# Ledger of designs, part 216: peptides against a protein of PDB entry 3V4L

Target 1, 386 residues: chain A of PDB entry 3V4L
Amino acid sequence: GQPLAKDKVALLIGNMSYWEHPKLKAPLVDVYELTNLLRQLDFKVVSLLDLTEYEMCNAVDEFLLLLDKGVYGLLYYAGHGYENFGNSFMVPVDAPNPYRSENCLCVQNILKLMQEKETGLNVFLLDMCRKRNDYDDTIPILDALKVTANIVFGYATCQGAEAFEIQHSGLANGIFMKFLKDRLLEDKKITVLLDEVAEDMGKCHLTKGRQALEIRSSLSEKRALTDPVQGAPCSAEALVRNLQWAKAHELPESMCLKFQCGVHIQLGFAAEFSNVMIIYTSIVHKPPEIIMCDAYVTDFPLDLDIDPKHANKGTPEETGSYLVSKDLPKHCLYTRLSSLQKLKEHLIFTVCLSYQYSGLEDTVEEKQEVNVGKPLIAKLDMHRGL

## One batch from the design tools (peptide; made by RFdiffusion4, then SolubleMPNN)

Design b2_p22_2_s3 (from b2_p22_2, 9 letters changed)
Fold by OpenDDE base, seed 3:
Structure b2_p22_2_s3 (fold): chain B 386 residues (1-386), chain A 22 residues (1-22)
Amino acid sequence: as target 1 above (386 residues)
Amino acid sequence: PDPRSPPEEIEYKGEKIILQPM
């Protein structure tokens, strides 16, 4: 019969805003595009940008809680990385210069933990460099992996080689994602799909002698990313998994705020990623005696590191939100919260209404505090232990 | 030194692009 997944879960990490290393741009677009494709494949997707070492460890731990017997697990990483002695290391945004294995996440350690969950399929898509790090002489003594015959690695490049992003006109894509996205929805064995991606990449003049896809697989069964999820959740564990994923993806409900002057504001929320949310405000009712009226969001929790100069923009694009701008309502003020994983408390902020009456030169302000609880990934408390 | 190559400016399909190692 056709293989069935008990469930399908993906963790996507894109690191670009490095502290001590060159900044990347591709992880933003590549994580977003892959998230949308995997959602069409009925994956439960957690998508995270710009994680510290600690935040990456917690993201992996939360991902492992979503894994169980016969679940398909997919890990995608885009960012800086290296490979020493066949071990792949993902570099967090807070990694020192030079970085070492002690500052990085070993993919083979994650694989070991996934094998303990008795997963139906383990897929790793690693859009990172595979050069040796000569500053890290540590040889991880990994315990022997179990023979599970369900592992697939898609490496964006060959061992000892670099992976590249293409920066053009302010946007970027990883070379790997550029070809992967065109094939990802195909109903093929995952190793056959990746082999076709390797052929497509091999035809590109940019990649010749620089980058080539490597496939490492022990997959003995015909498993595809298109494999259907087994029907109704048959176990308590499946219910817990569904609740845990839903918890990480709950947006605040849209609110209608009413001010004493008779102005009504719609406050809305949109997810760009599991840790990135857009807040937008719009004036839905204005008394005719009010000639000018603007609604600003202010007084965010300090943990979010929000610069007020980047808040309350007239377009989503001015916030850096190029990806979700088409799905947002027009004629709002927009604010991008890009670090929801840092939020220790409830998201409390102020909506400030500034307005002017006809025939009065002075502006009047009214303020309302808004508590939206813990949005998206902030519900997982990924900072627990700091 | 950083083990990565520096960013490279190249012409591709008549457009100037930057290749950045990941």
Scores: peptide ipSAE 0.486, ipTM 0.921, DockQ to the pose 0.837
Fold by OpenDDE base, seed 1:
Structure b2_p22_2_s3 (fold): chain B 386 residues (1-386), chain A 22 residues (1-22)
Amino acid sequence: as target 1 above (386 residues)
Amino acid sequence: PDPRSPPEEIEYKGEKIILQPM
């Protein structure tokens, strides 16, 4: 019969805004495109951008809590990385220069923990460089992996080589994701799908002699990303997993704020990623005596590191949101919260209405405090260990 | 030094693109 997944869970990490390393651009688009494809495949997707070492550890721990017997686990990483002695290291955004294994997440350690969960399939898609880091001489003593015939690695590049992003006109895509996305929805054994991606990459003149996909697999069964999820949640753990995932993707409800001047503001929320939310404000009612009015958001929690210069933009694109802008209402002011994982408390902020009456030179301000609770990934309390 | 190659400007399909290591 067709194999069934008990559930399907994916963690996608895209690191681009490195502190001490070259900034990337592809992880933004590639994590977003892959998220949308995996959602079409009935994956529960957690998508995270720009994680510190601690935040990456917590994201992996929360991902491992979603894994159980017969669950399909997929880890995608796009960002800086290296490979020493056959161990793959994902580089967090706060990694020092030079980085070492102690500053990085070892993928084979994550694999060990996934094997302990008795998963139905373990897929790693690693869109990172695989060059040796000569500043790290540490040989990780990995415990012997269990012999599970359910592991697939798709490396964006071969051992000792680089993976590349293509930057054009201010956007970028990873070369791996460029080819992977065209095949990801195919009802094929995951290794066969990746072999076809490797052939497509091999035909590209950009990759020739620079980058080649490597597949490492022990997968003995015909398992595909298209394999259907087993119907109703049959266990308490499956219900908890569904609730935890839903909780991590719950947006605040849209609000209608009423000011004393008679202006009505709609406050809305959109998810770009599990840790990235756009707030938008729109004037839905304005008294005729008010000639101009704008609704600004301000006074965000300090943990979010919101630069006011990047808040309250006339377009989503001016906030750095190029992906969800088509789904957003027009004629708003937009603010992008890119670090929701850092939020320890409720998201409390101020909506400031600035307005002018006909025949008055002075602007008037009214303010309302808004508490939206913990949005998206902030509901998981990733920081409970600090 | 960073073990990665520097970004490379190349022409692809008549367009200038930058290849950056990840």
Scores: peptide ipSAE 0.488, ipTM 0.922, DockQ to the pose 0.850
Fold by OpenDDE base, seed 5:
Structure b2_p22_2_s3 (fold): chain B 386 residues (1-386), chain A 22 residues (1-22)
Amino acid sequence: as target 1 above (386 residues)
Amino acid sequence: PDPRSPPEEIEYKGEKIILQPM
């Protein structure tokens, strides 16, 4: 019969906003595009941008909790990385300069932990450089991997080479993702799909002598990303996994706020990523006696590090949201919360209405506090232990 | 020094692009 997945779970990490290293741009678009494709493939996708070492460790731990016997696990990483002695290291945004293995996540350690879960398939898609880091002289003593015959690595580049992003007109894409996205939905064995992606990338004049896809596989079975999920979750563990994932993707409900002056505000929420949410406000009713009114969001939790200068923008694009802007209502004020993984408490903030009556010179303010609980990834408490 | 190559400005299909190592 066709192979069945018990479930399909993906963790996508895109690191761009490095503190001590060159900033990237491609991971934003590449994580977003891959998220949408994997969702069409019935993957439970957690998509995270700009993680610290601690946040990356916790993301991997939460991902491993979603894995079980016969589950398909996919890890995608886009960001800075290196390879020493055949071990791949993902570089967190807070990594020092120079970074070392102690500041980075070893992919082969994650693979070991995935093998302990008896997963049906382990896919690693690594959109990072594979140059040796000469500042890291550590030889990782990795524990011996089990022979599970279910492992696939898609490396964006060959050993000792660089992976590249293409920056054009203010946008960027990774070269790997540019070709991967065109084939990812094909009903093919994952190693065959990646081989076709390697051929497509090899035809590109940009990659010649610079970047080449490497496929490393022990996959003995004909498994595809298109393999159907096994029917209704029969185990308590599968129900818990489904509930935990659903919680991490639950948006706050849209709210209609009523002010004493008779102004009504619609407050809405949209997910860009599992850790990135857009808040939008619109005036849906204004009494005729009010000539001017504006509704601002303010007083966010300090953990979110929200600069008020970047809040309450007239367009999603002015917040740095270029991807979901088409799905958002028009004529709102927009605020992008890009670090929901840092949120320790409930998301409480203030909606401030500033307005003027006809024939009064003074501006009046009314405020309402809003508690939306823990939105998206904040429900997983990724900060547990800080 | 960063072991990666510096960003490279190249012409591709008549447009200027930047290749940046990841």
Scores: peptide ipSAE 0.488, ipTM 0.922, DockQ to the pose 0.845
Fold by OpenDDE base, seed 2:
Structure b2_p22_2_s3 (fold): chain B 386 residues (1-386), chain A 22 residues (1-22)
Amino acid sequence: as target 1 above (386 residues)
Amino acid sequence: PDPRSPPEEIEYKGEKIILQPM
């Protein structure tokens, strides 16, 4: 019969905003595009941008809680990385310069933990450089992997080579994602799909002699990303997994705020990623005696590191949100919360209404505090170890 | 030194692009 997945879960990490290393741009678009494709494939997708070492460890731990016997696990990483002695290291945004294995996440350690879950399929898509780090002399003593015959690695490049992003007109894509996205929805064995992506990359003049896809597989079965999920969750573990994922993707409900002056504001929320949310405000009713009226969000929790200069923008693009702008209502003020993983408490903020009456020179202000609880990934308490 | 190549400006299909190592 056709293979069935017990469930399908993906963790996508895109690191761009490095503290001590060159900034990247491609992981933003590549994580977003891959998220949308994997959702069409009925994956439960956790998508995270710009994680510290600690936050990456917690994201992996939460991902491992979503894995169980016969579940398909997919890990995608886009960002800086290296390979020492056949071990792949993902570099967190807070990694020192130079970084070492102690500052990074070893993919083979994650694979070991995935094998303990008795997963049906383990897919790693690693969009990172595979050059040796000569500043790391550590030989990781890895425990012997189990022979599970269900592992697939898609490396964006060959061993000892670089992976590249293409920057054009202010946007960027990884070369790997550029070709992967065109094939990802095909009903093919995952190793056959990746081989076709390798052929498509090999035809590109840009990649010749610079980058080539490497496939490493032990996959003995005909498993595809298109494989159907086994029907209604019949186990307690499947229900817990579904609830845990749903909890991590729950947006706050849209609110209608009423001010004493008779102005009504719509407050809305949109997810860009599991840790990135857009807040938008719009004036839905204004009394005729009010000539000017603006609604600002302010007083965010300090843990979110919100610069007021980047808040309350007239377009989503001015916040750095280029991806979800088509799905957002027009004629709002927009604020991007890019670090929801850092939220320890409830998201409490102030909506400030500034307005002027006809024939009065003085601006009047009214304020309302809003508590929206823990949005999206903030519900997982990714800070429990600090 | 960073083991990665510096960003490279190239012409591809008549457009200037930057290749940056990841």
Scores: peptide ipSAE 0.485, ipTM 0.921, DockQ to the pose 0.840

Design b2_p22_2_s4 (from b2_p22_2, 9 letters changed)
Fold by OpenDDE base, seed 2:
Structure b2_p22_2_s4 (fold): chain B 386 residues (1-386), chain A 22 residues (1-22)
Amino acid sequence: as target 1 above (386 residues)
Amino acid sequence: MDPRSPPEKITYEGKEIILQPM
């Protein structure tokens, strides 16, 4: 019969805003595009941007809690990386310069932990450089992997080579994602799909002599990303997994705020990623005696590091949100919260209404505090243990 | 020294692009 997945879970990490290293651009678009494709494949997707070492460790731990016997696990990483002695290291945004293995996450350690979960399929898609780090002389003593015939690595490049992003007109894509996205929905064995992606990349003039896809697989079964999920969650563990994922993806409900002057504000929320949310405000009712009226959000928790200069923009694009702007209401003020994993408390903020009456020169302000609880990934308390 | 190649400006499909190592 066709193989069945008990469930399908993906963790996508895109690191671009490095502190001590060159900034990237591709991980933003590549994580977003891959998230949308994997959702069409019935994956439960956790998508995270710009994680510290500690936040990456916690994201992996939470991902491992979603894994169980016969579950398909997919890890995608886009960002800086290196390979020493056949071990792949993902570089967090807070990694020092130079970084070492002690500052980075070893993919083979994650694979070991996934094998302990008795997963049905383990897919790693690594969109990072595979050059040796000569500043790291550490030989990782990795525990022996179990012999599981269910592992697939798709490396964006060969051992000792670089992976590249293509920057054009302010946007970027990884070369790997450029070709992967065109085939990802095909009902093919995952190794066959990746081999076709490798052939497509090999035809590209940009990749010749610079980058080539490497496939490493032990996969003995015909498993595809299109494999159907087994029906209703029959186990307590499947119910817990579904609840945990749903908890991490719950947006605050849209609300209508009423001010004393008779102005009504709609406050809405949209997810760009599991740790990135857009707040938008719109004036839905204004008395005719009020000639000018604006609704600003302010007084965010300090843990979110919100620069007021980047808040309350007239377009989503001015906040740095280029991807979800088509799905957002028009004629709002927009604020992007990009670090929801840092939120220790409830998201409490102020909505400030500034307005002017006809025939009065002075502006009037009214304020309302809003508590929306813990949005999205903030419900997982990924900061626990600092 | 960063072991990565510097960003490279290339013309591809009639457009100027930047290739940056990841």
Scores: peptide ipSAE 0.494, ipTM 0.926, DockQ to the pose 0.838
Fold by OpenDDE base, seed 1:
Formats: structure tokens, C-alpha cells, sequence
Structure b2_p22_2_s4 (fold): chain B 386 residues (1-386), chain A 22 residues (1-22)
């Protein structure tokens, strides 16, 4: 019969905003595009941008909690990386210069932990460089992997080579994701799908002598990303997994705020990623005596590192949100919260209404505090242990 | 020193692009 997945779970990490390393751009688009494709494949997707070492460890731990017997696990990483002695290291955004294995996440350690979960399929898609890091001579003492015939690695590049992003007109895509996205929805064994992606990349003039996809697999069964999820959650663990994923993707409800002056504001929320939310405000009712009226958001929790200069923009794009801007209401003020993983408390902020009456020179302000609880990934309490 | 290649400007499909290592 067709293989069934007990469930399908994906963790996508895109690191771009490195502190001590060159900034990337492709992970933004590539994580977003892959998220949308994997959702069409009935994956429960957690998508995270710009994680520190600690945040990456916690994201992996939470991902591993969603894994169980017969679950399909997919890890995608886009960002800086290296490979020493056949071990792949994902570089967090806070990694020092030079970085070492102690500052990085070893993919083979994650694989070991995934094997302990008795997963139905383990897929790693690694959109990172595989050059040796000569500043790290540490050989990780990895325990011997179990012989599980269910592992697939898709490396964006071959051993000792670089992976590349293509930057054009302010946007970027990884070369790997450019070809992967065109085939990802195909009902094929995942290794066959990746072989076709490798052939498509091999036809590209940009990749010749620079980048080539490498597939490493022990997958003995015909398993595909298209394999249907087993119907009703048959176990308590499957219910918990569904609830945990739903909790991590719960947006605050849109609010209608009423001010004393008679102005009504709609406050809305949109998810760009599991740790990135857009807040938008719009004036839905204005008394005719009020000539000018704007609704600003301010007084965010300090742990979110919100620069007021980047808040309350007239377009989503001015916040750095290029991906969800088409789905957002027009004629709002937009604020992008890009680090929801840092949120320890409830998201409490102030909506400040600034307005002017006809024939008065002075602006009037009214403020209302809003508590939206823990949005999205902030519900997972990724900081448990600091 | 970063072991990665520097970003390279190239023409691809009639467009100037930057290749940057990831």
C-alpha cells in the first residue's frame, strides 16, 4: 500500500542577520517559499528566522518533542555553515568570529536524537556552505548512529564546496531552493525528487564548477513528502503534537479599539514566520471634527529589541516585510516584530492615537494598553532555562 | 579570515546579479 506518515513535522531555520559574519538575504525568501510548499504537503511547519545558539537549540528540542514513531521529520536550514570530518554545523547568528563546533549545532547530533524517536522518515535539507572550518579542529565524538533505513540528506552543495544565494534587485534566493521548489510537490520518492533537482541544478550555468547538490541516503522504502498523513490522531501524543503546533501558530485576534474622542481603530495581526509577526493599525471610524488621526504602536517589551524608527511604517515593505504584504490590509501603519522567540512575558504594548481637531493647532493623544498574550512561537517558552 | 569566497558580480540571463556564499 502507499506509505502513511503518522504525522509530518518540519522545522525551517533561516539565519541571515549575523552579528560577526556576512549578512545573508536568501534565507528570508527560501524559508517562506518552503513553508508554503510544505504546508501544501500537510506538514506542520515551524519557521524561524535569525536564531541565536540558545534559540536554535531550543527550536530543535521543541521540534524533537513533535517527533514520534512513524512521524516524518524534515529539518531545513539556510544560513552559514561548515563541514568538518563529515559533520555538518549550522552557524547561529550570535556565533563568534571565528566560530567553532561549540558555538554551532551539529546536524548529526540532531539526527541521532531523531533516530531515538523512531521516526518514519528523517529529511535534512541543508542550504549552507560545506567548506572545512580550519579554526575548528574538534572532532565531535558522535555515538554510532542506529541503522535506520529512513534518512535523507539533501545538501545544497558537494563536500568542501560553497552554496550560493543569488541577489537581484534587493531580493535573494538560494540556488538550491530555486530548483527544489519547482519539484517539491511531486509524488516521488524523496531521493528521486532530489536526483531530479540535482539534474536541474546541473543544467544551470551559474552552478557549473561552483555548486552541485549532494544526496546522502539510507532510505530503503518508497517514501515521499506527498505521503498522506494517517487520518484522525489515533494517539494522545498525536493530539498533543497537533495542539502544540496549533498553539505555536495562534495569532492574536483582531481588535476594535474605541477611543474617547470617538475614533475606532482596528488592530490586526499577521504571521510572516513562526517568530515574525506584523502588527497593523487602521482607522475604521473617525468623527468629522477630527481632521488628522494616526494610530501608533509603542511601549513594546524590551526583550523584542523593537527600534521605534522601524515601527509604524506606511507600508509593510518599509518594515522589511516583502512576503506577506499582498495579504495585508492597505492604508495601515505596520510594525514588524521579528524576534518573538525572545518574548518571555505577554506581549503588552500601547496603542497611541494622535489626532487633531478642526481649528485647533495642538495635537491630542489618547493611549490604550493592549495585552495579546503570547503570540505564535512565544507560546512555546523557548527560553525555559535562562 | 572568512574561508568563504567574496561576493561576485555576474551577468545571468541578461541581468546583473550578485553570487554570495551561504
Amino acid sequence: as target 1 above (386 residues)
Amino acid sequence: MDPRSPPEKITYEGKEIILQPM
Scores: peptide ipSAE 0.496, ipTM 0.928, DockQ to the pose 0.846
Fold by OpenDDE base, seed 4:
Structure b2_p22_2_s4 (fold): chain B 386 residues (1-386), chain A 22 residues (1-22)
Amino acid sequence: as target 1 above (386 residues)
Amino acid sequence: MDPRSPPEKITYEGKEIILQPM
């Protein structure tokens, strides 16, 4: 019969905003594009940008809680990385210069933990460099992997080689994602799909002698990303998994705020990623005696590190949100919260209405505090222990 | 020293692009 997945879960991490290393751009678009494709494949997708070491560890732990017997697990990473002694290391954004294995996440350790969950399929898509790090002399003592015959690695590049992003006109894509996205929806065994991606990438003149896809697999069954989720009644474990995923993806409800002056504001929320939310405000009612009014959001929790210079923009793009702008309401003020994982408390902020009456030169302000609870990934309390 | 190659400016398909190691 056709293979069935008990469920399908993906963790996508895109690291770009390195503190001590050159910044990347491609992970933004690549994580977003892959998220949309995997959602069409009925994956439960957690998508995270710009994680610290601690945040990456917690994201992996939460991902592992979604894994169980016969579940398909997919880990995608786009960012800086290295390979020492056949071990792949994902580099967090806070990694020191030089970084070492103690500052990084070992993919083979994650694979071990996935094997303990008796997963139906383990897919790693690693869009990172695989050069040796000569500053790391640590030999990881990895426990022996189980023989599960359900493992696929798609490396964006060969061992000892670099993976590249193509930057053009302010946007970037990873070369791997550029070709992967065109085939990802195909009903093919995942290794066959990746072989076709390797052939397509091999035709690209940019990659010739620089980058080539490597497929490492131990996959005894015909497993595809298109394999249907088993429609059997949800076990208690499947219910818990569904609730845990839903908890991490629940947006705040849109609010209508009423001010004493008679102005009404719509406050809305949109997810760009599991840790990135756009807040938007619009004036939905204005008394005729008020000639001008704007609704600003301010007084965010300090943990979010919100630069006021990037808040309350007339376009999503001015906030750094280039991907979801088409799906957002027009004629709002937009604020991008890009670090929801950092939120320790409820998201409390102020909506400030600034307005002017006809025939008065002075602006008047009214303020309302808004508590929206823990949005998206902030519900997982990824900072428990800092 | 960064073990990665420096970013390279290349003309590809008539467009100036930057190849950046990831």
Scores: peptide ipSAE 0.491, ipTM 0.925, DockQ to the pose 0.849
Fold by OpenDDE base, seed 5:
Structure b2_p22_2_s4 (fold): chain B 386 residues (1-386), chain A 22 residues (1-22)
Amino acid sequence: as target 1 above (386 residues)
Amino acid sequence: MDPRSPPEKITYEGKEIILQPM
C-alpha cells in the first residue's frame, strides 16, 4: 500500500541577524516560501527567525516532543554553518567570533534524538556552508547512532564547500531554495526529488564550480513528502501534538476599540512566522467634529526590544515585512514584533489615540491598554530555564 | 579573518546580483 505518515512535523530555522557575523537576507524568504509549501503538504510547521543558542536548543526540544513512531520529521536550517569531521554545526545569531562547537547546534546530536523517537522519515535540509572551521579543534565524541533507515540529508553544498544566497534589489534567496521550491510538491520519493533538484542546480551558471547539492540517504522505503497523514488522531499523544502545534499558531482575535470621543479603532494581527507577528491599526469610525485623528501602539514588553522608531509605520514594508504585505489591510499603521520567542509574560501594550476637535488648537489624547495573551510561539515558553 | 569567500558582484540574466556565502 502507499506509505502513511502517522503525522508530519517540520521545524524551519532561519538565522540572519547575527551579532558578530555577516548578516544574511535569504533565510527570511526561504523559510517563508518553504513554510507555505510544507503547509500545502499537510506538515505542521513551526517557522522561526533569528534564534540564539538557547532559543535554538528549546525550539529543537519542542520539535522533538512532536515526534513519535511513524511521524515524519523535517528540519530545515538556513544560516551560517560549518562542518568539521563530518559533523554539521548550525550557528546561532548570538555565536561569538570565532564560533566553536560549544556555541553551535550539532545536527548529528539532533539526528540521534530523532532516531530514539522511531520516526517514519527524517529529513534534514541544511542551507549553510560546509567549510571547515579552523578555529574549532574539538572532535565531538558523538554517541553511536542507531543503525536505522529512513534518514535523508539534503545539503545545499558539498563537504568543504560554501552555500550561497543571491541578493537582488534588496531581496535574496538561497540557491538551494531557488531550485528546491520548484519541485517540493512533486509526488516522488524524497531522494528522487532531491536528485532532480541537484540536476537543476547543476545547470545553473552561478553554482558551477562553487556549490553543488549533496544527498546522503539511508532511505530504504519509497517515502515522499506527499505521503498522506493517517486519519483522525486516535491516540492521546496525537491529540497532544495537535494541541501543541495549534498553540504555536494561535493569533489574537481582531478587536474593535471604542474611545470616549466616539472614535473606533480596528486592531488586527497577522503572522509572518511562528515568532514574527504584525499588529495593524485603522480608524474605522471618526465623529465629524474630530478633524485630525492618529492611533498608534506603544508600551510593549521590554523583552521584545521594540524600537519606537520602527513601530507605527504607514506600510508593512517600512517595518521590514515584504512577504505578507499583500494580504494585509491597506491604510493602516503597522508594527512588526520579530522576537515573540522572548516574550515571558502576556503581550500587553497601549493603543494611544491623539485627536483634535474642530475649532480647538489643543490635541487630546486617550489611551487603552490591550492584553492579547501569549501570541503564536510565545505560548510554548521557549525561555523556560532563564 | 572570516574563512568564507567575500561577497561577489556578478551579472546574471542581465541583472547585477550579489553572491554571498551563507
Scores: peptide ipSAE 0.484, ipTM 0.923, DockQ to the pose 0.846

